# Peptides against a protein of PDB entry 8BZL: the designs that were tried, part 286

Target 1, 228 residues: chain A of PDB entry 8BZL
Amino acid sequence: SYDRAITVFSPDGHLFQVEYAQEAVKKGSTAVGVRGRDIVVLGVEKKSVAKLQDERTVRKICALDDNVCMAFAGLTADARIVINRARVECQSHRLTVEDPVTVEYITRYIASLKQRYTQSNGRRPFGISALIVGFDFDGTPRLYQTDPSGTYHAWKANAIGRGAKSVREFLEKNYTDEAIETDDLTIKLVIKALLEVVQSGGKNIELAVMRRDQSLKILNPEEIEKYV
Target 2, 242 residues: chain B of PDB entry 8BZL
Amino acid sequence: SRRYDSRTTIFSPEGRLYQVEYAMEAIGHAGTCLGILANDGVLLAAERRNIHKLLDEVFFSEKIYKLNEDMACSVAGITSDANVLTNELRLIAQRYLLQYQEPIPCEQLVTALCDIKQAYTQFGGKRPFGVSLLYIGWDKHYGFQLYQSDPSGNYGGWKATCIGNNSAAAVSMLKQDYKEGEMTLKSALALAIKVLNKTMDVSKLSAEKVEIATLTRENGKTVIRVLKQKEVEQLIKKHEEE

## One batch from the design tools (peptide; made by RFdiffusion4, then SolubleMPNN)

Design b1_p26_4_s2 (from b1_p26_4, 10 letters changed)
Fold by OpenDDE base, seed 4:
Structure b1_p26_4_s2 (fold): chain B 228 residues (1-228), chain C 242 residues (1-242), chain A 26 residues (1-26)
Amino acid sequence: as target 1 above (228 residues)
Amino acid sequence: as target 2 above (242 residues)
Amino acid sequence: MLSELPEEPGDEERRKELFEEYAARE
């Protein structure tokens, strides 16, 4: 019965529940990630926070570990589950391997988790894509993207969510070695990319920066405006 | 399509979880619950729909539940689902207290329940909970707090919000009248009565139809108090005189 | 940049059609 096998192949070989989960992602707020030379940057569009809503609870960029951050597009509740499991894995890895996870490792873990939910009876896919950024223990900056299917790839720059197409088109045109030559230029690139789809400037952007050997820094609106 | 209505919570072709949306629709028909954050406290105000004339003078809270010494919640939606979720909240809070020898932070309790709600939207053979909750609490990290959660397992912090019947209208009124940084518990109570009077489908607001709980700090302790009917009557009377 | 799913015009409609066809076969 369709009720037991949530994700099944269509006669044409489609996993419709995965495709539909991807549609949920497309309705999500736009997120962008860029890998610089010695910096990784995540940016997310802030949906108009309801006037009476606490902004603290509307964060879309989350630390997974000291060296890894994640932005997502899609179902917030689904994302929380993934984030929590990823955090546990990061901590477990530190305890068992005595080193922090590589960005690829934790991405693969998340991807495997997502994939299992596409193949397990009685489970629906996660309605999220994620941009995972950070530094490996050797100091190499990394950017990965995952989708509801559990696929993952390494990127120089990428975007997810409702404005992803426009942002990606911008990045394809503007991501050059010159554009990421400095940390500031890399940050500017992310902001400019988001401004393709975000109205009203820096007030509607959440921006997180991780530099080599530094902790995640979330920029305040005033700091963002300096780059505009 | 009818096919999405009867099945385990799955994505529609448009990427929607209709069972979650339908659960939220069911909540829209439930009694109104308000939450308002003040500088010196936080309150819940809820519509009482079941007035049992045969209940002795001790009005139990129908819609407001004490979770622990530092938190309470109000519920809009299916009563049976509410009972299950409020019990889970209490258990989570107790387990945390036993494990860490301190009360669970407000947001952590909310998140823990929201993860359960989310699971009921993702795992087969389960339906979403037909319940939205407002949470009020105090902790040492953020002080007084107000949260809202829905059947999806999503939550947010609020200065003021409403769930249940006419919630959209209530939220609009709250947006107009809520003064950021200047809200006292007294003013919040007055605002709650004002909003309930306009949003409840009653000709006249009566104390028997309203539950109000306040959460304050006294001598370094959290005090959760359900207002007595006489106190609510005074608030209503004061509103009518204005 | 490789999009997660190449969206070509009509893909959404085609997915809906395929879903309806699949649903009708059950």
Scores: peptide ipSAE 0.021, ipTM 0.592, DockQ to the pose 0.038; fails the geometry check
Fold by OpenDDE base, seed 5:
Structure b1_p26_4_s2 (fold): chain B 228 residues (1-228), chain C 242 residues (1-242), chain A 26 residues (1-26)
Amino acid sequence: as target 1 above (228 residues)
Amino acid sequence: as target 2 above (242 residues)
Amino acid sequence: MLSELPEEPGDEERRKELFEEYAARE
C-alpha cells in the first residue's frame, strides 16, 4: 500500500504523506496574514489557554529576524524545528551578505527545507503551513505562504488552519485598497477576519504587527479590544 | 486507522500521528506526577508505585531527578525511555555550562530535549518516546518555573499541572483550588497532597507512596530538596485533620 | 493534553481501544 510508505508516489501520482500532512495543518489553529501599505499583520486563533498555563509558552507568532516573522498552523513541535533553522539562516545571511534576508529568500529556504523532507524516505513531511511576513531592505512589505509540500507563493492576504476557508472567503470580499488605507484599518481587517471563526471576541486572538522600519510588536489583549 | 498504528510514525489520512497518540495513552497509565508553582518556590509530587522494601534506600527518588543545581524533573511513562531522556537533559545542561560558564536557562533545556523528542516522531526507524516530563527550575530570566513536555516534542509553562494516571481530573482540581498570586510553597504542598489523595487509586494516601521535591532560593542559591518520609507523613496528617 | 490536534468525540475511547489492541500484539 503506497499510503503506508514514507512519501512515495501512488500509481495515480499522489504523495499521500504530503496530503495527510496537509490534513494535519487543517486541524491546526487558524492563522491569518495581511499585507497593508506600510504594515504587515499576523493574527492567530488562541486556543483557550488553560487557566494554569503560561501564555508566553503558547506563542504561535515568532520572529525569524528583525525584519521577518512567521505564523504557522499544524504541529507546533515541527514548527519549532523550522523556525530554529530559519533563524540560523537569517543570521548566516547577515554575516555572509552583510544584509538582512529578503522575505522571499527566507521563504524559499523554508520551502526548500520542507521539500527535502518530502523527498527523503527516512523522513516524514513537516505537518505545518506557514505565513511569513516582513519587510525587504527597500521597505516593501511582503507576505508569503508555504505548505507541507514546500510550495510557496506571495499573497496580499491569506489564511491557514482549520478556519482558513471561511477567513479566506471573508478576505476575498473585504480586502480592498480602502480596507488597508491605514495601519489601523489593516489591523481591524485582520481582527474582523479572525472573528469569523474565533468565538468570544478579542480575548482569543494573538496579534502581531510589523510596521516599516519598526520591530515586531505583539499586541496585548487590551490593545486588541480597542480595535473590536 | 489500523493501517498506521503499528508502524513508523506516519500521518494518517486524517493528519494524525497515531504512534504519538498511543505513546501519550501509555503515559496516561503511568503513576501520577504533579507540579505546582508558588511565589517562593516550585514543587514536584509523584506517585511511587514500586514500594519494594528491598530497594536500596539510596534511591531517594524513583520518579524525580535532579538535572543540575537549578533544575529537576519528574517522569511519567516508560522507565527505560525516561532514563535516556534524563541522562540527555543532564548532558545538555553540562555542555551548556561548560561552553558559556553559566547555567542553561530552564526553557532552553526543555526546548533542547523537546527537539530530540520531535525528531523521534519525524525520522524513519524511530518511535516516539513513551514519556512525559514535568520540569521545575529557577533561572535569572524568569525566576521559578514549571514546564510540561510530551512525546510529540510539545511543551508549555504552567502554574500547576499533572501528568500520568488521572491527570485530567487532577488538573481540574488544581484549577479549582489554585489561587494565582497567592500561592505559597506551604499552600502548594498542601494542595499537592489534596490532589494526590483524590487522584491516586488508593484507599488511603501514605507517605511511602508519595515523593515530593521542592525547589527554593536561599541566600542567592537554588536548593533542591526531596522531602523526607516523615515530612510527607506530617503533610498527609495535616490534610486528614482539615 | 498538550496535543494541538483537536480531539473529536470518542477519540479518547478509540485511542484506548487501539492501544489495547496494539499492546496485545506485542
Scores: peptide ipSAE 0.009, ipTM 0.584, DockQ to the pose 0.247; fails the geometry check
Fold by OpenDDE base, seed 2:
Structure b1_p26_4_s2 (fold): chain B 228 residues (1-228), chain C 242 residues (1-242), chain A 26 residues (1-26)
Amino acid sequence: as target 1 above (228 residues)
Amino acid sequence: as target 2 above (242 residues)
Amino acid sequence: MLSELPEEPGDEERRKELFEEYAARE
């Protein structure tokens, strides 16, 4: 009975709809984020784009602002709502505070939005987790992860989606200061991590890189193959 | 299992939105709609199921709707839901035009509706719309475009796609016969007839059961044209001769 | 099996499979 009610605790104190939203995330395509020294990298498993589909419309990595980008796992339509609200907030912040958002600020905003949807009657949780990366105005690279509950934490590296466990295990073993010593090594680490769960090499990986004082760069398949 | 499908769209223990899945299933039983993107235009072809002889108004387009001067759509699913969504599309397009004094970009119109669809999957007391749409359009940013959206609020751009009855089979045929980079509107029309002939549950394809609209550019203007029955007959005849 | 809604709107086969799987569990 409790598993059907929105915003109801089970006898043991669980919010089943939040847990079930987390299960939706676990079924999503894998995303990985890594913070390097002067770089942040997002990688996402490309689902087999249907031959007749326009690749332009299949993006799992998006910019929230010039200094912040996001990857997600879970329900794409839910993600679009979150992305749109986050973008509006980023622009609003620039107008009102005259500075870009910090990565933590926008993460907290997204987390608060998600949390409200876990507590409001007549709303289901967002079926998404997100990896949010970027640079603060002081040039510090940041990586945050959010889940359907509205929790958020800062990470050196993390993964979400169906292959997240395997990718995290890989990162736990291989994330060292030496492994992120250069931008290229950091990119290589992300690719290697994704290859733990993605078949057929670089063709099935979407990769985005943000460097200090640079905009988000999405790598083309040829650029990705250089690191494979 | 039945406990999750009868209420407001909520997650199952497995993380599924069953009401959305059920809406998609309902669309699978609707009349077939095809969209094909060509180099020189884009088309919609839709099955016309309700030929009521008593309908005084030959609704020239039961399933194809003009949205604005640069866009049209076809619908598969619940008619009442389709009417609501097509009206909303027109309103969104009109508001944009009034605000910005230029036509709404095609993808922006699609996404605006998709956000509405998504909301009906997330908010209590609402059910998903039981409708999938194909959108055809032209804008200055991307030229000719074809999009598909579903009850979840997901959308994608396509070179060719199908919704409704036998959509999977139609898509398979489109994948086989669609010539990337070489598709003319003429060839697209022929392909549409070929696919409809195989996917429609009819012994013989007739012009009365098929609606076709084309979107082209002429003299720097978008032209949306619904093909006349005679034109469709000619296309069918040509297909039968090949 | 991925029981999430397919992200690609054109993945009708997968949607059907998921629905059939669900229907079989009822």
Scores: peptide ipSAE 0.005, ipTM 0.554, DockQ to the pose 0.068; fails the geometry check

Design b1_p26_4_s2 (from b1_p26_4, 10 letters changed)
Fold by OpenDDE base, seed 3:
Structure b1_p26_4_s2 (fold): chain B 228 residues (1-228), chain C 242 residues (1-242), chain A 26 residues (1-26)
Amino acid sequence: as target 1 above (228 residues)
Amino acid sequence: as target 2 above (242 residues)
Amino acid sequence: MLSELPEEPGDEERRKELFEEYAARE
């Protein structure tokens, strides 16, 4: 069965290992990204952190650089590899080009990395999708998504993981220019979107905000509850 | 070579990595290892299964390994895999020390090994390590720490956790009895004995079957101590009297 | 907890069952 092989084409032209990696992503915790006017917001479903687990070690939102952050759905260990390589690239770019990466640039780098793992013998695809958000040097907010295949696209809003369908349906209905008119409204939109799939209110949401010319801020539960 | 590609951990149609799951299953049959974080220290308690009288009194714990002056680990799973990983941990820690002239932060050491574990789940011709680890340590960034890692290369920080045989039951008991912010090393030791007594498939807990290590800070230095059999006996006796 | 337990919403019971099955197999 071609489904039990390394990433090879099936007779009908499918890359089953890539498709199956996408199924792994669909089992991951839900992540949502929204691009506002002068803000980008990432939200992630907090797994009920097992009692006695350190919440610090369960973070699904990470900075790649001062101007770029990423959320992911799927295999955490796979994500860590991608994140580390992306961080190195961001630093390398700053050293060699003397400017921060654009969000598109680092997304393309990640996408290329993922793609190589779909084509290289003796490797399986990364079992992750990522939402990559940030600001370009010109202050333009950006949101990109990557999947296990190494494809990437720019989005106004998107979601990945187990609840992605419901969240996307919500965003398709509720993402308007009015809904993102202010930073606070944009944050509220993300929270509302996540609440479509998260049963317990603000306590089970991780939220990160990056405003124009500001660093990534992870909101505490109390701050999140103010927006609910 | 193409022949080793067949041994690559691959996704199932449902998006599962069965080789990783099977490695985790193998760990479930291993001896129990428990870790508890206290305010004034952290401990590992491990089941010792190979009590061979002919084993040269290995001064060293069979299941608890000192990694450096500030960290130790316990292992559940395949012994040969454990030996490879513990050696790698020591090498990573030593390289860091040489490069930066300071001890490696606990989480960084854990992460470095987890990246290796992950690689064995992704690259061809390799199988996952059939080992879970508990790490105890101290660093200047977070103080006393307890981590758990699995064959997937995932890890997490914990106040208390268990790996190996009956780990789920042990974790349930820890959740019930662990008092956040009020745990002393003394109370943690008592809790460890309590949990092991219930989770080990033994009629009576004996000091010969339990290894315990504590990590504390004394005079600004980390002290890793493996409890003597007599000390463990006293802990067991105290538990039986309660 | 096995990090590979299904994260699907609503499968808390199934996660519990699987967890119990895994716990019972231990």
Scores: peptide ipSAE 0.000, ipTM 0.567, DockQ to the pose 0.102; fails the geometry check

Design b1_p26_4_s3 (from b1_p26_4, 13 letters changed)
Fold by OpenDDE base, seed 3:
Formats: C-alpha cells, structure tokens, sequence
Structure b1_p26_4_s3 (fold): chain B 228 residues (1-228), chain C 242 residues (1-242), chain A 26 residues (1-26)
C-alpha cells in the first residue's frame, strides 16, 4: 500500500510539491531581515490594505516569543499554523528548560516541522518561507531563514518573496560593517533595501525592530518616515 | 484510505492551490451576505434564496447563526459545510468559556476556525470547505468587530464587507457610502438595504428574502437580535421613499 | 482574501499541465 505521498520524487529526483511551494513563496509579499551589531530588523512590503479592512488583522511580522520574531512570505494561513506551533514550543521550552529558546533552536523546530510535512503521507508542504530574528540569551543577534523544504541557514541579511532578488542584490552591495555600525544605520539599510521594490516610500513598509534586551517594536509610519 | 490522498489539495507548478480557488468560485454563486460595523453596533444582512412555501416558517435565520452570547455569523456557500463549521464554532466557544471562565475573544474564535479550514487545505483526504463566513461580535478588547474568513483559512477584520453573489459590486458600494467614524447602526441598516437592493438579482427587494441581525450593547450586555420581517419591511419601505 | 499569488491567472499551459498531472495521480 504505497501511501500516495503527496510529495514524491520525480523520475529526475525532484520533489515537485516542494518546488511548487517555493514558487508560492516567490509570489508572496517581500520580506527582508538584517542583523546589526545590537539590533535585528525585519521589514515587510505592505500591500495596500483594502479600503475598509482593519490593518490590525493584516500582520506580516509576529512575535514568537519575547526574544524572537518572524516574518514570512507565501500562504498566510499556512504561516499562522507554523507561528502557533512555534509559540507553543517557545513557551514549552521556557517551562521545561527554564530558559528562552535560542533563535537557532526555534528555527530548527520550524524547519523540522516543515520537513515532516514534505515526507508525511497526506500532507502537502507549507507554502511559506520565514525570516526568523532575535536574540539568544547571551545577547547575540541572530537571523535565520527557512523555506518550504525545511532547510534553514543563518544569515547576516536576507530577503524572501517577490522582490527578494532585487533586495538581496542591494544587500549584497550595501551590507558592510559600516552600514550596520549603529541601530539607526541598520534600520536605514532595511528601509533602503525595501525601497528597491516598494513604491511610495515609508507608507508601504512595515518595520519591526528588536534591540538587545528590548521587546519587539513595530514602527509606525511616522517613525519610518524619519529614516527615509 | 489511500484513495483519499488523491483528493489532497496540492500546489500547482506556479504555487497555487486550485481546490481553494475553486471553493471560492463556488461561494461566488451563493447568496449575498453583508456585514457592517457601526459605532454603536454591528450587523449582518443575508439573502434568503430558498423560500419554499412548505418550509416550516423557521423563525430562525437560515443564514445567520448565533455562536455565543457575544458573537454571530453568516455563511455563504455549501449549506452542509456551513452547518459543520457553525457547530464547530459553537463548540470552540463553549470549550473556551468552560476552560477560562470568560467568553472567547472574537478574533480568537475566528482564528480557531480558520486553523481548521487551513488544515482541510493541507491534510490528505480532505477538501477545502466551500464556505466563507462573516462574523460579528463584541469583546472587551476591541469592542464591536466584523471579520471575514474564506476556504483558505485566511481572515481579516473589516468595517464593512460582503461575501457571496455580487460581492465585488457590494464592496465597491460600501466603499463609496461607508462613512468612517460616523456610522450609526441606523445608518448601517439603511446602507445594508441600499446595497442589497442593488446587488440582489431581484426586481424588488422583499423582506421575505432578507435576513438581518444586529449586535448591540445594552446595560453592559451583548444583545443579538434578528430583525422581524415587519422591521425589515419598514427598512425597505424607507429606502424606497428616499 | 486570497493570497496575492492567486491574483493573476496562471498561464494556460501551466494550468493544463497541472490538471493533467493532478488527474493522473488520482
């Protein structure tokens, strides 16, 4: 009884459902993450919220714990499932280990979850990539990316979604030690990177900042405009 | 068991979930449901299509469901799927109340159901629910609220929105006439009638074909009321006189 | 309420290919 695994190898060795999930991610709104010296910054492309829609319900950046936040590209409903499980794991870890999760730990948890959905019978892959940022308990800033396959890597800076290529090219050119020397410069770098693909300035950007020993702060449009 | 795996929603080469899109297309042919948020309340208005003379006058709204003391919903799509989801909403709300000794926050109830909907788009042997919902509610966190959810498991909060037949046209009309910050429940009711009159494929709007529920706060309690047919008739008459 | 990836219609050829493959799995 070959349980028709939804995700099967093609004759040429490809996992098409994983690749197609990656295509879903590529069509998602652009997200960017940058690790500074004592700051991590996430930026997301705000699509014009439909008139009469409550912006509160359109969140692309979320906290997983006090020390970890995540942005995603791809299927919003899929992302919600991953976020919920990650939050539960963060709390469980605090209770059992008496320390908050490391950014790597929670990334690995999410990656493992995604990977299981690529091998489990009757499950399709998650149609999301995530940028996971935060601080380890030792105060080290971290940035990780995970994709639908369940792979994950640490980054200094990265981008996901439809504008990711352009944003990455910008970051490859402009990410220097000097460019991240201060918190403000790091924030400016993220904004400039997003402006490569986002039209109409700071109004179409969602920006979240986490500094060492501080909670996640979502910047309001006025605060973003100060950096533009 | 294995045959059910073939029914699993899978990604297209371009990353689309066609089964979800097809479910949404099916909802586009369902009866129209409107939701409007006001300063002093929130309302649902739904098209009633099945007026069979032999239907026992179900005094209860066929398309508007009370979920708990603080929330109600309307449904567009497959009736059987709607029944399953509305029952699930009630169970979730009740379980929360029992566990925490307080009513479930509106968005949390919506999210809980959306997680179920999402699961039916990801797990083998499942098809997406062919249902979109509008939720109205009150909680201590955000006051009066209006939400919309679809077969994908996505949801959003709205000041005014529409699902079902001619929803795009209805939303356009709502965008034009909705006055942010100035909407009273009375004005919202009038707006609902105006929009339904234009979007329902009927020559003349009749009270028999429209169900309306309002959610208000009276003396620190939520009151969910389905308007009587006579009240709806009065609203229609008033609209015709304008 | 659809994710943005669904706003544009798929290329006809890709859609047809997908459905052919999808049906073949059933």
Amino acid sequence: as target 1 above (228 residues)
Amino acid sequence: as target 2 above (242 residues)
Amino acid sequence: MLDELSEKPPPKEEKEKFFKEYKARE
Scores: peptide ipSAE 0.082, ipTM 0.662, DockQ to the pose 0.185
Fold by OpenDDE base, seed 5:
Structure b1_p26_4_s3 (fold): chain B 228 residues (1-228), chain C 242 residues (1-242), chain A 26 residues (1-26)
Amino acid sequence: as target 1 above (228 residues)
Amino acid sequence: as target 2 above (242 residues)
Amino acid sequence: MLDELSEKPPPKEEKEKFFKEYKARE
């Protein structure tokens, strides 16, 4: 019966809707996150903005709070829901605890939200993976990844989306202490990683940088080209 | 209770939301709607398919809806779904105005509706809305704006775009003829007529089959105007003479 | 803008295949 849109276990123990949501992520634009020494960098593959499209409305990197930002792969509308919920939680935490969220805390919140959508009747999983980066109040840079299942892990570097495999392979080979020795080198590493899967150079990359005690900075195309 | 689960939009093995895609297919068969952003205004042009002589002229626009004093939209898709969404847009805009004593920014109104659309793709017992919308508006933040939204809850800002029947061909024509930075409302109107003439499945474009609305600023106020049939006739005539 | 997943509707054959496979896995 087509009626069971509920995320249920298959006879072999699979949650098909979660797995299929992961397939949606794999078709999404590539996103990369790298943790440096005193910097976190997010890079996303820009789809060629359709001629006549307003670039302002095409953003895949979003601030969750002053100290946390997120990139995603998968369904944009699903991501917007998660981002909004996370932003509310960040503000609530500031009001109740009088400190900004840790990157782990907000990641766990997002992960829990995703997990609930895998168990609740009458809901499908979110079709997104997210890279969440930022700084804890002690100044420690953090990178986390979440998937449609609600799992999360801390990373030094990671990638999600259609080019994730190739980008991860690149990062596994090239992520060294020397490669992240400076902020500029860390940015360069992210750009090089994305160029493994992005054609036509810096024009097709969205790049965001968060340094210690600084706000999220989105680099313009000219700034990106300086690193290429 | 179990019967409601059958209507939930689910992922395919390939990660596709087929119900959303099917809704988009339905929109592809709807009448064409165009939006064009100009330096001095923004316009919507829509195909009128239901020309019933007995329709009370009070229905000045079948496909173009005023949302508030600063925004209007056009719809392609299921009429009943469109009515629900346009009503919701008006309610959202009104609630914002009451709460903040200022008009809702254009993008915020679009986003609020898109979150509703998204919810209808994720929650059980719901189906996607079979509707795409074009939004035109003005606000103090970004000036004149044009947005497009679809059944998935995705949206984007545009200089020019098209939804409904032959939208891909229309977009291609817009890409060819739209001159960035040089587009006046007058030239945008001419472009709209040109594109509709080529994309509508009619032998000859007539004013009775086209609805056009313009949004301009006059004396610091937004003016939303639906063009009279005579004005549309003049635009068509001018196009035929070129 | 549509997500990459929704750029074009699946062919009728793919739709039918999906439903057949979905029924078979339940």
Scores: peptide ipSAE 0.088, ipTM 0.666, DockQ to the pose 0.185
Fold by OpenDDE base, seed 4:
Structure b1_p26_4_s3 (fold): chain B 228 residues (1-228), chain C 242 residues (1-242), chain A 26 residues (1-26)
Amino acid sequence: as target 1 above (228 residues)
Amino acid sequence: as target 2 above (242 residues)
Amino acid sequence: MLDELSEKPPPKEEKEKFFKEYKARE
């Protein structure tokens, strides 16, 4: 009975629900990730917080663990589910393996979760892509991307969401060893990349940095403006 | 014709979840509920539509529900769905209290319900809840708080917001009149009456058609109070005199 | 608080205007 299969192959081999979930991602706020030498940086487009909305409750960058953070584009409620499961897995891993997760490990976990929702009867795909950044226990900075299909890849730099194409084009042109030579230059690169699609400058950017052996730091607007 | 299981929320070609949007449309026809955060408290004001003259027991609150000692909510949408969700909120809050021997933080309660709402948008054989909620609460972490959640499982904190019928107009009025940092509970109550008077499809605002609850702190305890009809009448009268 | 995704797609005219303005800034 095809009636229960949410995600099915079309006659031409397409998984329409996955593709449509990707369309949801494309409508999401832009997120960018860059791997530096000793830093990983996530930036997200802040849509104009509605007047009277508490900005605290509008976070698009979150920690999964002390060594891993994630930005997403797409359905916020879907993202919350993924984040929660990832956090549980990170803690479980610490308890069972006695080491923090590698960025690849947690990415693979998230990717597997997403993939299952593309193949499970009675479940729709997650309407999110994610940029997952952090440090492995050996101090290696990592950046991964996942999409609604459950695919994942490692990147030097990448972007997701509505402005992703423009941001990626910028990164392809400007991501050089010189551009990431220092932490500050890496941060500047992310900000410049986001400014390609963000109209209102630094006030509409959320920026998070994670340096080697340091916790996630969310930059305040004043700190961001110093790089503009 | 591949009958998509009409109960399963799926993505449109454009990446939209129409069942969630349709649920939100249903909420748009529900009675107006608004919330306002003040420096010294937080309030909910809701339109009461069902005035059944034959109801012996005037249910003091049709749309405002106490969740625990520190939180209350107002609902807009399908009544049966609202009952299920409000019961779930109470259960979540109680389980937390039992487990941790402290009241659940406001945002955590909201998030827990929102995860349930989200699940009903993702799992087959489920439809979205046709309910939006406003939450008022106090906790030691953030003090007085106001949240809004919708059928998608999204939520946000607010200084002031509105759900239900004419919510967009109400929000616009709140944006104009809300004075950040200077809002007292007294001023918030006046603002609530002002907004309801303009947004409710009634010729004359009456106390019978409005429910108001306030959440304050007294002697280190949270006090949730539903205003008596006479108190609401006084607020309406005051507004009419201005 | 509609998810940004639930916003009605901007009218085709607004999209075209945006793209025209974007190209004009190049």
Scores: peptide ipSAE 0.037, ipTM 0.633, DockQ to the pose 0.086

Design b1_p26_4_s3 (from b1_p26_4, 13 letters changed)
Fold by OpenDDE base, seed 2:
Structure b1_p26_4_s3 (fold): chain B 228 residues (1-228), chain C 242 residues (1-242), chain A 26 residues (1-26)
Amino acid sequence: as target 1 above (228 residues)
Amino acid sequence: as target 2 above (242 residues)
Amino acid sequence: MLDELSEKPPPKEEKEKFFKEYKARE
């Protein structure tokens, strides 16, 4: 029933609006994140950029700060709000604490924001899950996931969106220390994982890498094809 | 308290925001608006549905609004909602100019409004705006630009696109005829007329039923010009001769 | 530009349900 315009508990203890927001995420384009030894990689299914659309305006992966980037699945407009707030927090942290945020810190910030929208009257949950990757100041690579409920966890590898189940199954089988031994192997693992659900190879994949002490690098299609 | 809750956009069991989708459906019944990006300019072409004899045709634009010296937009959807959003766009642009002493970048203006639209899909007691917009502009960062936004708060940059009635058919035609890298403003105008002629549910396209605005650069300044009826007539005539 | 969620119109049954519920509240 569409009856409750607020996130409330059902008689059986479910928060249906949160669950339904999770269904929105499941309909979103697939995103995958993998933590390597000295690299973090995000890959996203490119929705076929409509002919005549400017590709620069279709970004599924964005930087939150120099040391943190995010991919999402679900509602793009909702994601933009979260991204903007996260960016402001990252800058504020640098100004007040004189250090960049840890990946966990900014994830917790985002998660707290999402959670508030599940409990506030007159607000619906965010229809997004996010994969947040980056490096802490000590050089440790991190991968976190957050969902519409505001929960978050650290991962070695994970996926969100419509193909997430298949991608996760692939990662569970193929994520080994050997598979992430090098940066190139880690990138290849992400591409292979996405190819489980994406048709027509590297042209339909957006891929971003972050290495230790390096900024986010978005790979061009030609660079992606080298790994296929 | 309960009355405000009923107006909140909520997720369906399938994860859909039906209020947003219904707003988009309403826009599908609005007059057609086209945008085409060219190498030397960008244009908006819009169907004029409300023709009143007392309207000053020289200055009257029903659907095309100047936002600042470097940007204009066209609207499809609820007129009252459109007026609110166009005013907000102007205010945002003005505040930016005052704060930074330079014009707001085109995409930044679009995103600012899109954040407002999104908020109306998430906060209680609000409904989505029943409006889609096409934006044309120039800035020093990306040059000539064309954007589209919808009630969800999503937006995208385009080489050519359409909103409103028969937009899907129009987009299909644009995809067929748009020549990337070779589009002049002159050819874009011709293409706009061609598409409108086929998309508008009229027996014959007339200049009275079409509004066209062009955005160009002259001597390092942006020029936004609404075509005169006579100019539109000439474009229609040229199309009929081809 | 559009979310995948909005690419298809709402199912007819959902529209009808919405309108029934809406009318019942008025």
Scores: peptide ipSAE 0.051, ipTM 0.640, DockQ to the pose 0.293; fails the geometry check

